# Ledger of designs, part 58: peptides against a protein of PDB entry 3EFO

Target 1, 262 residues: chain A of PDB entry 3EFO
Amino acid sequence: SQLADLYKSCETDALINFFAKSAFKAVLHQPLKVIREILVNQTAHMLACYRKNCASPSAASQLILPDSMKVLPVYMNCLLKNCVLLSRPEISTDERAYQRQLVMTMGVADSQLFFYPQLLPIHTLDVKSTMLPAAVRCSESRLSEEGIFLLANGLHMFLWLGVSSPPELIQGIFNVPSFAHINTDMTLLPEVGNPYSQQLRMIMGIIQQKRPYSMKLTIVKQREQPEMVFRQFLVEDKGLYGGSSYVDFLCCVHKEICQLLN

## One batch from the design tools (peptide; aimed at target 1 Q62 L63 D67)

Design b2_p22_8 (made by RFdiffusion4)
Pose (drawn by RFdiffusion4):
Order: C-alpha cells, then structure tokens, then sequence
Structure b2_p22_8 (pose): chain A 259 residues (1-239, 243-262), chain P 22 residues (1-22)
C-alpha cells in the first residue's frame, strides 16, 4: 500500500519496452500527436506523483527522479525522437512500418539497445588484450576528429571515421594509407591487419553475439559524407528535442501539476 | 552492469547541473 515500495522496485528498461510497444500499437489507432502527448504526460505524471508523495522536501528549482527512474527520461526522449513516432522529412513509410514491427517483437535486451545505441571509441583501443571498450554517451560531443568509433543499435553498425583520423589505424584496418583513400560505398569486411584489424573484428563479433539480426555495416567518413544518417543515432542530441530539452519540458508540466 | 552504472552517474551529474541552472 506504500508508494515508496512501488517506485523502489521499477525497471526503466522494462517500462521503456512497454511504452514503446504500447505507443507503436496505438499508431494504428490515434494521431501521433495524441500518442506522444500521452507519453510525455504520463512521464511527468509518474515523476510528479513521486515528488508530491515520496521525495523528501527539496527546492522547486530541482527536478527529483527516483533511482529506479534515473535514466527513464533519456530513454523516453529517444522513443519520442524515433522515426515511428516522428514525421515525413526523409525516412520512408516503409522504414517506419518496418521499425514499428521490429520493436513489437523485442525483448528488454533488444529494446534497451535499440533506443540507446552503443557508441564505442576504437582509436583508443587497447591492443590484443581487449574485452570490448567502455561505452561513450550517444552524443556528437564525445566524437573526436582524431577518433574512430563504433555505433550499434542491433540492426545497424556504423564505423565512424574522423578527418584527422590517425593514418596508422586507417592502414591497419582498411589496408589503405590515408583517410581520403577510403570509399564508403565499399562497406565489405576488411581482413588483414595483425593487431588492430583483428581487435576491431573481435569486438564487432562480440557485439553481434546476442543479437538476432545480423547488422548492416555502414562506414561513415566524418565531414559532409553520408554522416547525416549516422547523426540520427546520436539520440542524446537534438538531431526532436535534446535530452536536456526534454528534461526541461518534463519539469515544466511536473510543476504545472503544481506541487 | 558497470556501463549502466556509469551512465547513471553521468545522467545524475547532468541533472544536478540542470538543477543548479534553475
């Protein structure tokens, strides 16, 4: 009968999986604007209830989120930015209908990765003694002109290359000497390489391991290339609203529920 | 599990910064 126990026991990934499927089913029944509004208001409602009933007294300038829901807003914003709940500019209806379908079948492990892609820094990789590098936030702010990154959501796998990308690596991987020597339209498996092209292939394998669909590798050269598509998977950035924007929005309506 | 914890901590820091801005 205590609300504190309800919140202390929640799981964001499980909640995100439900909201996603619930919203994606509703796309075939209600205006998308109506669906997004329900999502945002339900999010503000859950947090406002915790604020007025469980949270110890704190200043109004603060937004209080339970531990169980620390990253719930970030993921909810990712759902709202997803092309299924978004619109016309680019992204075919065939792409929307397809992704809407893929999510309806997903388990928690799949939806977590689908809505928050995994961004791995490759240029800072520890040679032959690896075990998959630490992940980095899904934002362009964590990309470096000197860096090479791996981004995966379970369906796509992007190998991102910066402009001042170390030629040493571009050689040990693409067998070519320089950055401007790579052609994106040749997105096939590169072998050779002794320390790196193997250590990279090793982590590309470990990522695919638990994943049902074999991912489509897409190489991205930084500055003005296909990168426009890649930018979509940096879900923390604005690309809908940014993570911070959404957080700013939820607080407004949480305050509107004046308490 | 460790990566989830790290992400949570970073999001917590963002939240603290957002609260300070207010």
Amino acid sequence: SQLADLYKSCETDALINFFAKSAFKAVLHQPLKVIREILVNQTAHMLACYRKNCASPSAASQLILPDSMKVLPVYMNCLLKNCVLLSRPEISTDERAYQRQLVMTMGVADSQLFFYPQLLPIHTLDVKSTMLPAAVRCSESRLSEEGIFLLANGLHMFLWLGVSSPPELIQGIFNVPSFAHINTDMTLLPEVGNPYSQQLRMIMGIIQQKRPYSMKLTIVKQREQPEMVFRQFLVEDKGGSSYVDFLCCVHKEICQLLN
Amino acid sequence: DEEEEELREEVEEDLEEFNEEN

Design b2_p22_8_s1 (made by RFdiffusion4, then SolubleMPNN; from b2_p22_8, 13 letters changed)
Fold by OpenDDE base, seed 4:
Structure b2_p22_8_s1 (fold): chain B 262 residues (1-262), chain A 22 residues (1-22)
Amino acid sequence: as target 1 above (262 residues)
Amino acid sequence: MEERERFIKEVQELLEQLNASR
C-alpha cells in the first residue's frame, strides 16, 4: 500500500532532526515534562499506526517496527535524555542554552551524530587497512577493560582506555610504558610516529573532517572521575542524571503503543 | 551505509529478544 511505502521511505534521521528542533523550540514556552510526553506520544502514535495498518498480523504483545524506523526509538531516547530536555541542576543553564542553539542550526547528518555518538573500538585497528573499524553500540556493555575506544559526537571526542589496555598499544599511542603513566590532561595525542599512532590520527582526522565543529580530544581512563562524563555519551545506558536505558524506553513505548491499539 | 545496516540488524536482534521474553 501507499501507506506502507511511506513508512518504508521514511528517514529516521530526518524525523529526529525535526523532533529535536521542534522540542527545543517548545522549551521556551512549555514545561519540559509536557515536551517529553509529547515526544513519547508522537513516537508511539507513529509506530502504532504502522502496527495497525502496515504490519502483518501478529500477537499484540510483540513490538514490531518497520525497517525504516527500527532505530527511531533509540534516537528518540537520546533526544529525551539530552541536557536541554532534562534540565538537571547539575547541568548549567549556559550549557543547556548552548546545546539548544547548536541543535537548532544542525542539519540532519550533524544532529544524527550529535544524539547518537560514534563509538569505535580502536584496539581492533588493522594498520594495514584503510577502513575504519566498525562502530559499536553506545553502551557500557560494549566496552572492554582490555580495549581502547574512540567516541565522537561532532562536538566532543573521547579516547577511553580500559584499565587493562594492552601496554603495547599504550606505548604506541602515548609513548609511555603503562596505563598509569598516561596523562589525561593532554588534549592532543603525541606524535609517536609508529604505524598504529599514525592510523589512529588518520581516523581522528577523518572523523573531524566530516564535521563542522572542531572536536577537542579528552582522554579518559577507566575508573577515574572523568569517566563519569564519558559515560553520559553512552546513550543507550541509563543516564546519571536521569533518562531511561534504550531497553527501558522500548518497553515504555511498547506500553504506549498497546494502549493506543486497545 | 554499512554501519547503519549493522546497527539496524543489532536493533532487530534486540527486538526479537525482547519479544521472546514476553
Scores: peptide ipSAE 0.196, ipTM 0.789, DockQ to the pose 0.750
OpenDDE base, seeds 1, 2, 3, 5: peptide ipSAE 0.037, 0.020, 0.101, 0.029; ipTM 0.677, 0.563, 0.708, 0.664

Design b2_p22_8_s2 (made by RFdiffusion4, then SolubleMPNN; from b2_p22_8, 14 letters changed)
Fold by OpenDDE base, seed 5:
Structure b2_p22_8_s2 (fold): chain B 262 residues (1-262), chain A 22 residues (1-22)
Amino acid sequence: as target 1 above (262 residues)
Amino acid sequence: EKDKEEFKKYVEELLEQLNASR
């Protein structure tokens, strides 16, 4: 059907950009609660329409999404959890205003990365390969105490180190003998000169490439206070200041779809 | 529950591909 073709041609990245800008514009004239409800309803309505008009007959309990929109709930959840749409006193007005302005000027590619960061397992790097490691989902469940991860969202870059990260990698990256010796106040990696260090720097360079802003590097040790900031970028998890986990949101959307169809 | 898990796995794969294309 014509609708099926439309959904096939629909790109989630463009939709999320549109929804983000629309919502952030609406913040000036509508209550946040209303905006959030609208976003959820729009998402559910779009997916319900697909199910009704495009999907093969199936059980009502089954979540059926078009391929082009399968990741829409993930991004929508990220949008809903953005500080601009949260009315928590812990978030300053200045921060909301800042992020609002940033997103309002972002292109599709920028907003996509902004709402869902890249999380790369650096500890799995093959020194002989120039390819980027496969990104993992932005959740604490994907981290490892024995691992080292690089996170980037186009504005910030974090190097997260597990408490049991390999000493040889620590030596390779920081030229120090152990986790305890890592200085988290530095914003630049040292020029150690070994292949691993060079590869990591290359990866960081690739990530920085084509980004309009220079990303500041923050070194984060697991279980230290600054990790709290890092965890805010694990967007699939429940937010510190509100918002659902991805799983919870997905269930919520599915429930709404079912209600619309029944 | 199985459907949910399969969907999550699928989403993970899509996100990995998406991130790799950036």
Scores: peptide ipSAE 0.049, ipTM 0.677, DockQ to the pose 0.057
OpenDDE base, seeds 1, 2, 3, 4: peptide ipSAE 0.027, 0.025, 0.042, 0.039; ipTM 0.628, 0.615, 0.651, 0.659

Design b2_p22_8_s3 (made by RFdiffusion4, then SolubleMPNN; from b2_p22_8, 11 letters changed)
Fold by OpenDDE base, seed 5:
Structure b2_p22_8_s3 (fold): chain B 262 residues (1-262), chain A 22 residues (1-22)
Amino acid sequence: as target 1 above (262 residues)
Amino acid sequence: DEERKRFIEEVEKLLEELNASR
């Protein structure tokens, strides 16, 4: 059908960019609550329309999404959890204004990375390989106390270290003997010169490539105060200042879809 | 509860695909 063809031609990254800019423009004239409701309703309506008109009959409990929009809900949740759309007093007006302006100027590729960061398990690096490690889901559940992770969203870069991260890797990256010796005030990795250090730097360079802004590196130790900032970028988790986990959001959207169809 | 579990599993698969695409 014509609708099926339309959904095939749609791209989630373009849609999320559009929704983000539309919502961020609307905040100037409409209450945040209304904007959030509109976004959720639009998402549910689009997906319900697909199910009704394009999908084969199936059980109501089954999630049926077009391939082009299968990840729309996760991005939409990230958008809804952005500080611009949150009305919590803990978030400064300046921060909202800043992020609003940033997103308003972002291209499709930039916004995609911004809303859903890339989280890489650095501790799994093969020194003999030049390939990037496979990204993991942006959730605390995917972190390991024994691991080291690199997170990037196009604006910020974080190197997160578990409390039990391997001393040999710490030595390789920072040239210090243990986790306790790592200085988190530094914004640049030292030139240690070993293969592991070189590979990590290469990876960071690749991530920085083609990004319009230079990402500041922040070293984060697990269980230290600055980790709170890092956790805000784990977008699948429940937000510190509001917003649902991805799972909860998806369940909510699914219910709305079912209601629209019944 | 079982239906919810299956639903979550399906969603997780989609997210894995998302990560793999990058």
Scores: peptide ipSAE 0.074, ipTM 0.695, DockQ to the pose 0.082
OpenDDE base, seeds 1, 2, 3, 4: peptide ipSAE 0.026, 0.053, 0.033, 0.049; ipTM 0.640, 0.683, 0.661, 0.676

Design b2_p22_8_s4 (made by RFdiffusion4, then SolubleMPNN; from b2_p22_8, 15 letters changed)
Fold by OpenDDE base, seed 2:
Structure b2_p22_8_s4 (fold): chain B 262 residues (1-262), chain A 22 residues (1-22)
Amino acid sequence: as target 1 above (262 residues)
Amino acid sequence: SADRKAFEQEVTELLEELNKSR
């Protein structure tokens, strides 16, 4: 059917870009609560229409997503958890205004990365390979105390170090003997010159390439106070300011779809 | 991209688990 073809050709990244810009424009004239409700409603309606018109007959209790929109809910949840759509005193008006303006000018590729960061397990790097490591989902559950991870969203770059990260990698990256000796106030990695350091710098360069802004590097040690800032970019987890986890959001959307179909 | 496909696969698995839990 024509409708089925429409869903097959749907691009999630383009939809998120559209919804983000529409919502951020509406912030100037509509209450945040209304905007959030509209976004959730639109998501549920789109998915309900697919369920009704395109999906094979199944139990109403089952959540069925088309392949083309399979990741739409996760991005929508990220949008809903963005500071522009949150009315919290902890978030400055200037920060909300700044991010709003940034997103209003972003293309599809930039907004995709902005809302869902790239998280790379760099402790698994093969110094003989020029390929980037496979990204992991942005959740604490994907981190390891023995690991080192690089996170980037087009504006910020974080290097997260587990408390049990390998001393040889710490020495390779920072030229210090242990985790305790790492200085988190630095915004640049030292030029150590070994293959691992060079590979990491190359990866950082690749990530920075084709991005409109220079990403500032923040070094984060696990279990230190500044880690809380990093945790905000683990977008699939529960938000610091009351945003839902991805799983909770899926449940919410599913309930709304069921209500629409009953 | 390969990362996107891998992510979609994990989402699929999560959805399957979610459906089983209901």
Scores: peptide ipSAE 0.148, ipTM 0.744, DockQ to the pose 0.749
OpenDDE base, seeds 1, 3, 4, 5: peptide ipSAE 0.145, 0.085, 0.024, 0.041; ipTM 0.717, 0.707, 0.614, 0.685

## One batch from the design tools (peptide; aimed at target 1 P66)

Design b2_p23_3 (made by RFdiffusion4)
Pose (drawn by RFdiffusion4):
Structure b2_p23_3 (pose): chain A 259 residues (1-239, 243-262), chain P 23 residues (1-23)
Amino acid sequence: SQLADLYKSCETDALINFFAKSAFKAVLHQPLKVIREILVNQTAHMLACYRKNCASPSAASQLILPDSMKVLPVYMNCLLKNCVLLSRPEISTDERAYQRQLVMTMGVADSQLFFYPQLLPIHTLDVKSTMLPAAVRCSESRLSEEGIFLLANGLHMFLWLGVSSPPELIQGIFNVPSFAHINTDMTLLPEVGNPYSQQLRMIMGIIQQKRPYSMKLTIVKQREQPEMVFRQFLVEDKGGSSYVDFLCCVHKEICQLLN
Amino acid sequence: SEAEEEEVRELLEEAKEHHEEEE
């Protein structure tokens, strides 16, 4: 009968999986604007209820989120940014219908990764003694012109290359000497390499391991290349609203529920 | 206030039951 126990026991990934499927089923029944509004208001409502009933007294300038829901807003914004609930500019209806379908079948492990892609820094990789590098936030702010990154959501795998990308690596991986020497349209498996091209292939394998679909590798050269598609998977940035924007929005309506 | 608490419980319980059905 206590609300504190209800919140202390929640799981964001499980909640995100439900909201996603619930919203994706509703796409075949209601205006998308109506669906997004329900999602945002339900999110503000869950948090406003916790604020007026469980949270110890705190200043109005603060937005209080339970531990169980620390990253719920970030993921909810990712759902709202997703092309299934978005619109016309680019992204075919065939792409939307397809992704809408893929998510309807997903388990928690799949939906977590699908809505929050995994961004791995490759240029800072520890040679032959590895075990998959620490993940980095899904934002351009964590990319470096000197860096090479791996981004995966379970369906796509992007190998991102910066302009001032170390030629030493571009050689040990693409067997070519320089950055401008790589052709994106040749997105096939590169072998050779003794320390790195192997350590990279190792993590590309470990990532695919638990994943049902074999991911489509897409190489991205930084500055003005196909990168436009890649930027979509940096879900923390604006690309809908940014993570911070959404957070700013939820607090407004949480306050609107004046308490 | 009681109605809003009921709504929150119903929503979170529905999501929990749905998750248990998937397992």

Design b2_p23_3_s1 (made by RFdiffusion4, then SolubleMPNN; from b2_p23_3, 12 letters changed)
Fold by OpenDDE base, seed 3:
Structure b2_p23_3_s1 (fold): chain B 262 residues (1-262), chain A 23 residues (1-23)
Amino acid sequence: as target 1 above (262 residues)
Amino acid sequence: MQKEIEEVIKFLNEAKKWQEEQE
């Protein structure tokens, strides 16, 4: 059917780009509350329609998403949690305007990365491989006190270090003996020259490649004050300014879908 | 429900068109 074919051909990255630009255009003429409601309603209706007309018969309480939209809810939540769509006094008008302009000019690949960052477990890096490590979900639950993670969203790059990061890796990356000796004011990694350092630099280079903006590197130590900024990019967690976690949002969407199907 | 389907089809078509334009 036409409907089934449309769902199959849909791409979440393009869809979220479409949603984002439409919403950010609407900000100029509509209240933020209305825009957020429209986004949630559209999401629920799209998923409910699939559940009712395209999905295999199953219990009404079961959440069934089309394959092309398996990750749509998490991206939608990221969009809803963007400062442009939040009515919080802590967010300056200038910041809203800036991010609005950025997104309005982003292509599909750029907006995808912007809304959902890459979070890479660097501590598991295979120095003999030219492949990027597999990204993990952007949540604190995926971090480890013994781990080192690289986060990038196309605009910013963070190197997060757990308090129990292996000293050998710290030595390999920073050429210092321990976690305490790492200087977080650095914006560049030292040229240590060992295979691990070289591999990390290569990965950073690949991530930076073909991006429209140069990503400044921020080194973050776990449990230090600057970590708060880093945690804002763990988009599946609860937002600082009142945004929901992915789990909470998914539950909300599921409830709305159920209501539409009843 | 037919109206709902039509609205979804319309939206998905617009999104698909947008997707194609971005490729």
Scores: peptide ipSAE 0.344, ipTM 0.865, DockQ to the pose 0.673
OpenDDE base, seeds 1, 2, 4, 5: peptide ipSAE 0.331, 0.332, 0.341, 0.338; ipTM 0.859, 0.861, 0.865, 0.863

Design b2_p23_3_s2 (made by RFdiffusion4, then SolubleMPNN; from b2_p23_3, 13 letters changed)
Fold by OpenDDE base, seed 4:
Structure b2_p23_3_s2 (fold): chain B 262 residues (1-262), chain A 23 residues (1-23)
Amino acid sequence: as target 1 above (262 residues)
Amino acid sequence: DSEEIEKVVKFLNEAKEAQEAEK
């Protein structure tokens, strides 16, 4: 059907870009609450329409998503949790204005990365491989105390280190003997020169490549104060300022879809 | 159902057009 073809032709990254820009434009003349409601409603309607008209017959209670929109909910949740759409007093007007302006000028690839960061388990790097490690879901549940992770969203880059990070990797990256010796005030990795360090730098370079903004590196130790900032980029988790986890949001969307189908 | 479909179609088309315009 024409409708089915339309769904197949959609791309989540493009949709999110469109949603984001539309919503951020609307911020100027509509209450944030209304904008959030519209976003959720539109999401639910699109998915409900597919479920009703394009999906194979199945139980109404099942969440059936088109392939092109399988990850739409998670990205939508990220959009909803963006400071521009949050009406929390803790978020300054300047910060909202700044991020709004940034997103309004972002292309599809940029906005995708902005809303859903890349989280890379660099502790699993094969120094003999030129391939980037597979990104993991942006959730605390995917972190490991023994792991080292690189997070990037096009604007910021974080190197997160677990409290039990391998000393050999710490030595390889920072040229220090232990986790405790890592200086988190640095914004640049030392040029240690070993294969692991070189590969990490290469990966960072690849991530930075073709990005419109230079990402400042922040070193984050697990259980230290700056980790709280880092955790805000774990977008699938519950937000500090009341944003829902992905799971909770998905349940919410599912409920809304069911209501539309009944 | 037809109205809902039309709304979705309209939205998706608008999204597509917007993206094409940005290229």
Scores: peptide ipSAE 0.340, ipTM 0.862, DockQ to the pose 0.788
OpenDDE base, seeds 1, 2, 3, 5: peptide ipSAE 0.326, 0.332, 0.321, 0.338; ipTM 0.858, 0.859, 0.855, 0.863

Design b2_p23_3_s3 (made by RFdiffusion4, then SolubleMPNN; from b2_p23_3, 10 letters changed)
Fold by OpenDDE base, seed 5:
Structure b2_p23_3_s3 (fold): chain B 262 residues (1-262), chain A 23 residues (1-23)
Amino acid sequence: as target 1 above (262 residues)
Amino acid sequence: SQAELERVRELLEAMRKAQEAEE
């Protein structure tokens, strides 16, 4: 059917870009609460329509998403949790304005990365491989105290180190003997010259490649104060300023879909 | 409803067009 073809042709990255720009434009003349409600409603209607008209017969309680929109809910939640739409007093007007303008000028690829960062387990690197490690979900549950993770969203880059990260990796990356010796004020990694250091630099270079902005590197130690900033980029978790976790949001969307189908 | 279906179609088409414009 024509409708089925439409669902197949729409990509989540394009959808989220469209929704983001539409919402951010609407901020100028509509209340934030209304904008958020519209976004959720639109998401639910699109997914409900698919369930009703395009999906194979199944129980209404089952969440069935088109392949093209399989990850739409998680991205939508990220959009809803953006400072432009959260309406928290802790967020300055200037910050909202800044991020609004940034997103309004972003292409599809940029906005996708912006809303859902790449989180890479650096501690799993194979120095003999030229392949990037597989990204993990942006949640604290995916972090490990024994791990080292690189997070990038096109604007910021973070190197997160667990309190129990391997000393050999710390030595390899920073040329210091232990976690305690790592200087978090550094914005550049030292050129240690070993294979691991070189591989990490290569990965960082790849991530930076074709991005319109130079990402500043922030080194973050687990359990230190700056980690709070890092955690804000774990977008699947509950937000500091009242945003829902992905799981909670998904439940809400599912409920709304079910209501539309009854 | 048919009206809701049409609204969804319009939205999807608009999004598709927007995607094409960025290419």
Scores: peptide ipSAE 0.068, ipTM 0.725, DockQ to the pose 0.664
OpenDDE base, seeds 1, 2, 3, 4: peptide ipSAE 0.041, 0.062, 0.036, 0.032; ipTM 0.680, 0.706, 0.680, 0.673

Design b2_p23_3_s4 (made by RFdiffusion4, then SolubleMPNN; from b2_p23_3, 15 letters changed)
Fold by OpenDDE base, seed 1:
Structure b2_p23_3_s4 (fold): chain B 262 residues (1-262), chain A 23 residues (1-23)
Amino acid sequence: as target 1 above (262 residues)
Amino acid sequence: DKEEIERVIKLLQEAKDWILAQQ
């Protein structure tokens, strides 16, 4: 059927680009509350329609997502939590305007990375491998006090260090003896010259490659003040300005779907 | 619900058309 074919041919990255640009265009002539409601409504209707007309038979209470849209909810939540769509007074008009303009010019790959950052556990790096480490979900629950993580969203790059990061890795990256000696004011990693340092620099280079913007590096120590900025990019967690966690949003969408199916 | 199906078809088609137009 036409409907089934459309679901199969859809891609989440393309969908989120469309919805983001549509929403950000609508900001110019519609209230933010209405825009958010429309996005949630569209999400619920798309998923409910699939559940009703295309999905295999299952319990009505079970959440069934199309394969092409399995990660759509998490990206949609990220869009809903973007400063452009938030009415919080803490967010400046300039910041909203800046991010709106950025997204309006982004391609599919750029917008996907922008809304859902890449978070890499670099403490597990294999210096003999040419592959990037597998990304983890953008949540505090995936971090470790013993770990070191690299986060990138196409505009910013963060190197997050746990308070119990291995001294040998710290030495390898920064050429300092301990966590306390790391200078977080630096925006470039030193050229230490060991295989681990070289591998990390290579990874950072790959991430930066083919991105339209140069990502500034911010070094973040766990439990220090700048970590709060970093945590804003853990998009699956509860937002700083009251935005829902992914789990909460998914629950909300599920309830809406159930209502539509009854 | 035919109306619901038509709405979703329209939405998905518009999304696809939009992406194609951006290329």
Scores: peptide ipSAE 0.323, ipTM 0.864, DockQ to the pose 0.757
OpenDDE base, seeds 2, 3, 4, 5: peptide ipSAE 0.317, 0.312, 0.260, 0.316; ipTM 0.861, 0.859, 0.833, 0.861

Design b2_p23_4 (made by RFdiffusion4)
Pose (drawn by RFdiffusion4):
Structure b2_p23_4 (pose): chain A 259 residues (1-239, 243-262), chain P 23 residues (1-23)
Amino acid sequence: SQLADLYKSCETDALINFFAKSAFKAVLHQPLKVIREILVNQTAHMLACYRKNCASPSAASQLILPDSMKVLPVYMNCLLKNCVLLSRPEISTDERAYQRQLVMTMGVADSQLFFYPQLLPIHTLDVKSTMLPAAVRCSESRLSEEGIFLLANGLHMFLWLGVSSPPELIQGIFNVPSFAHINTDMTLLPEVGNPYSQQLRMIMGIIQQKRPYSMKLTIVKQREQPEMVFRQFLVEDKGGSSYVDFLCCVHKEICQLLN
Amino acid sequence: SEEEEEEEEIEEMLEKIDEAFEE
């Protein structure tokens, strides 16, 4: 009968999986604007209820989120930015209908990765003693002109290359000497390499391990290349609203529920 | 199924949150 127990026991990934499927089923029944509104308001409602009933007294300038829901807003914003609930500019209906379908079948492990891609820094990789590098936030702010990154959501795998990308690596991986020597349209498996091209292929394997679909590798050279597609998977950035924007929005309506 | 049970638990949780908010 206590609300504190209800919140202390929640799981964001499980909640995100439900909201996503619930919204994706509703796409075949209601205006998308109506679906998005229900999602945002339900999110503000869940948090407003916790604020007026469980949270110890705190200043109005603060937005209080339970531990169980610490990253719920970030993921909810990712759902709202997803092309299934978005619109016309680019992204075919065939792409929307397809992704809408893929999520309907997903388990928690799949939906967590689908809505929050895994961004791995590759240029800072520890040679032959590895075990998959620590993940980095899904934002351009964590990319470096000197860096090479791996981004995966379970369907797509992007190998991102910065402009001032170390030629030492571009050689030990693409067997070519320089950055401008790589052709994106040749997105096939590169072998050779003794320390790195192996340590990279090692992590590309470990990532695919638990994943049902074999991911489509897409190489991205930084400045003005295909990168436009890649930017979509940096879900923390604006690309809909940014993470911070959404957080700013939820607090407004949580306050509107004046308490 | 387990997925259905989880969805039911989530719905019940959302109802309880609504009830608590009304009070």

Design b2_p23_4_s1 (made by RFdiffusion4, then SolubleMPNN; from b2_p23_4, 11 letters changed)
Fold by OpenDDE base, seed 5:
Structure b2_p23_4_s1 (fold): chain B 262 residues (1-262), chain A 23 residues (1-23)
Amino acid sequence: as target 1 above (262 residues)
Amino acid sequence: SAEEKLEQEILDMLEFIEKAAKE
């Protein structure tokens, strides 16, 4: 059907960019609650429409997504969790205004990365390989105390270190003997010159080269106070200042879809 | 690819939610 073809040709990244800009424009003249409801309803409606008109006959409660829309819910939740759409007193008006303006000027690729960061397990690096490690889901559940992770969203870059990070990697990256010796005030990695250091720097370079903004590096130790800032970028988790976890969001969307199809 | 992996994980999660919703 024509509708099926439309969904197949739909680019989720472009759609998210559109929704983001539309929502961020609407905040100037519409209540946040209304905007959030509209976004959720639109998401559910699009998916329900596909389910009804494009999918093979099945139970109404079953979520069937086209390939191009499979990632729509996760990005939509990220959008809803952005500070611009969260009315919390903990978030300053200036911060909301700043992020609003940023997104309003972002292209499709930039907005996609902004809403859903890349989280790379650095501790799994093969120093003999030129390939980037596979990104993991942006959730605390994907972190490990024994791991080292690099997070980037196009504006910020974080190097997160578990409390039990391998000493050999710490030595290789920071040229210090242990986790306790890492200086988190540093914004640049030292030039150690070993394969681990070189590989990490290469990865960071690749990530930076693809983005229009220079990303400042923040080193984060697990269980230290600055980790709270880092955790805000784990967008699939429940936010400190509001916003649903991805699981909760999925439940909400699923319920809405079922209602639309009943 | 990382994107493909993410998609698969999303599908797995959706399946989980569907099962949970029926229970």
Scores: peptide ipSAE 0.022, ipTM 0.511, DockQ to the pose 0.032
OpenDDE base, seeds 1, 2, 3, 4: peptide ipSAE 0.017, 0.021, 0.018, 0.021; ipTM 0.425, 0.505, 0.520, 0.507; seed 3 fails the geometry check

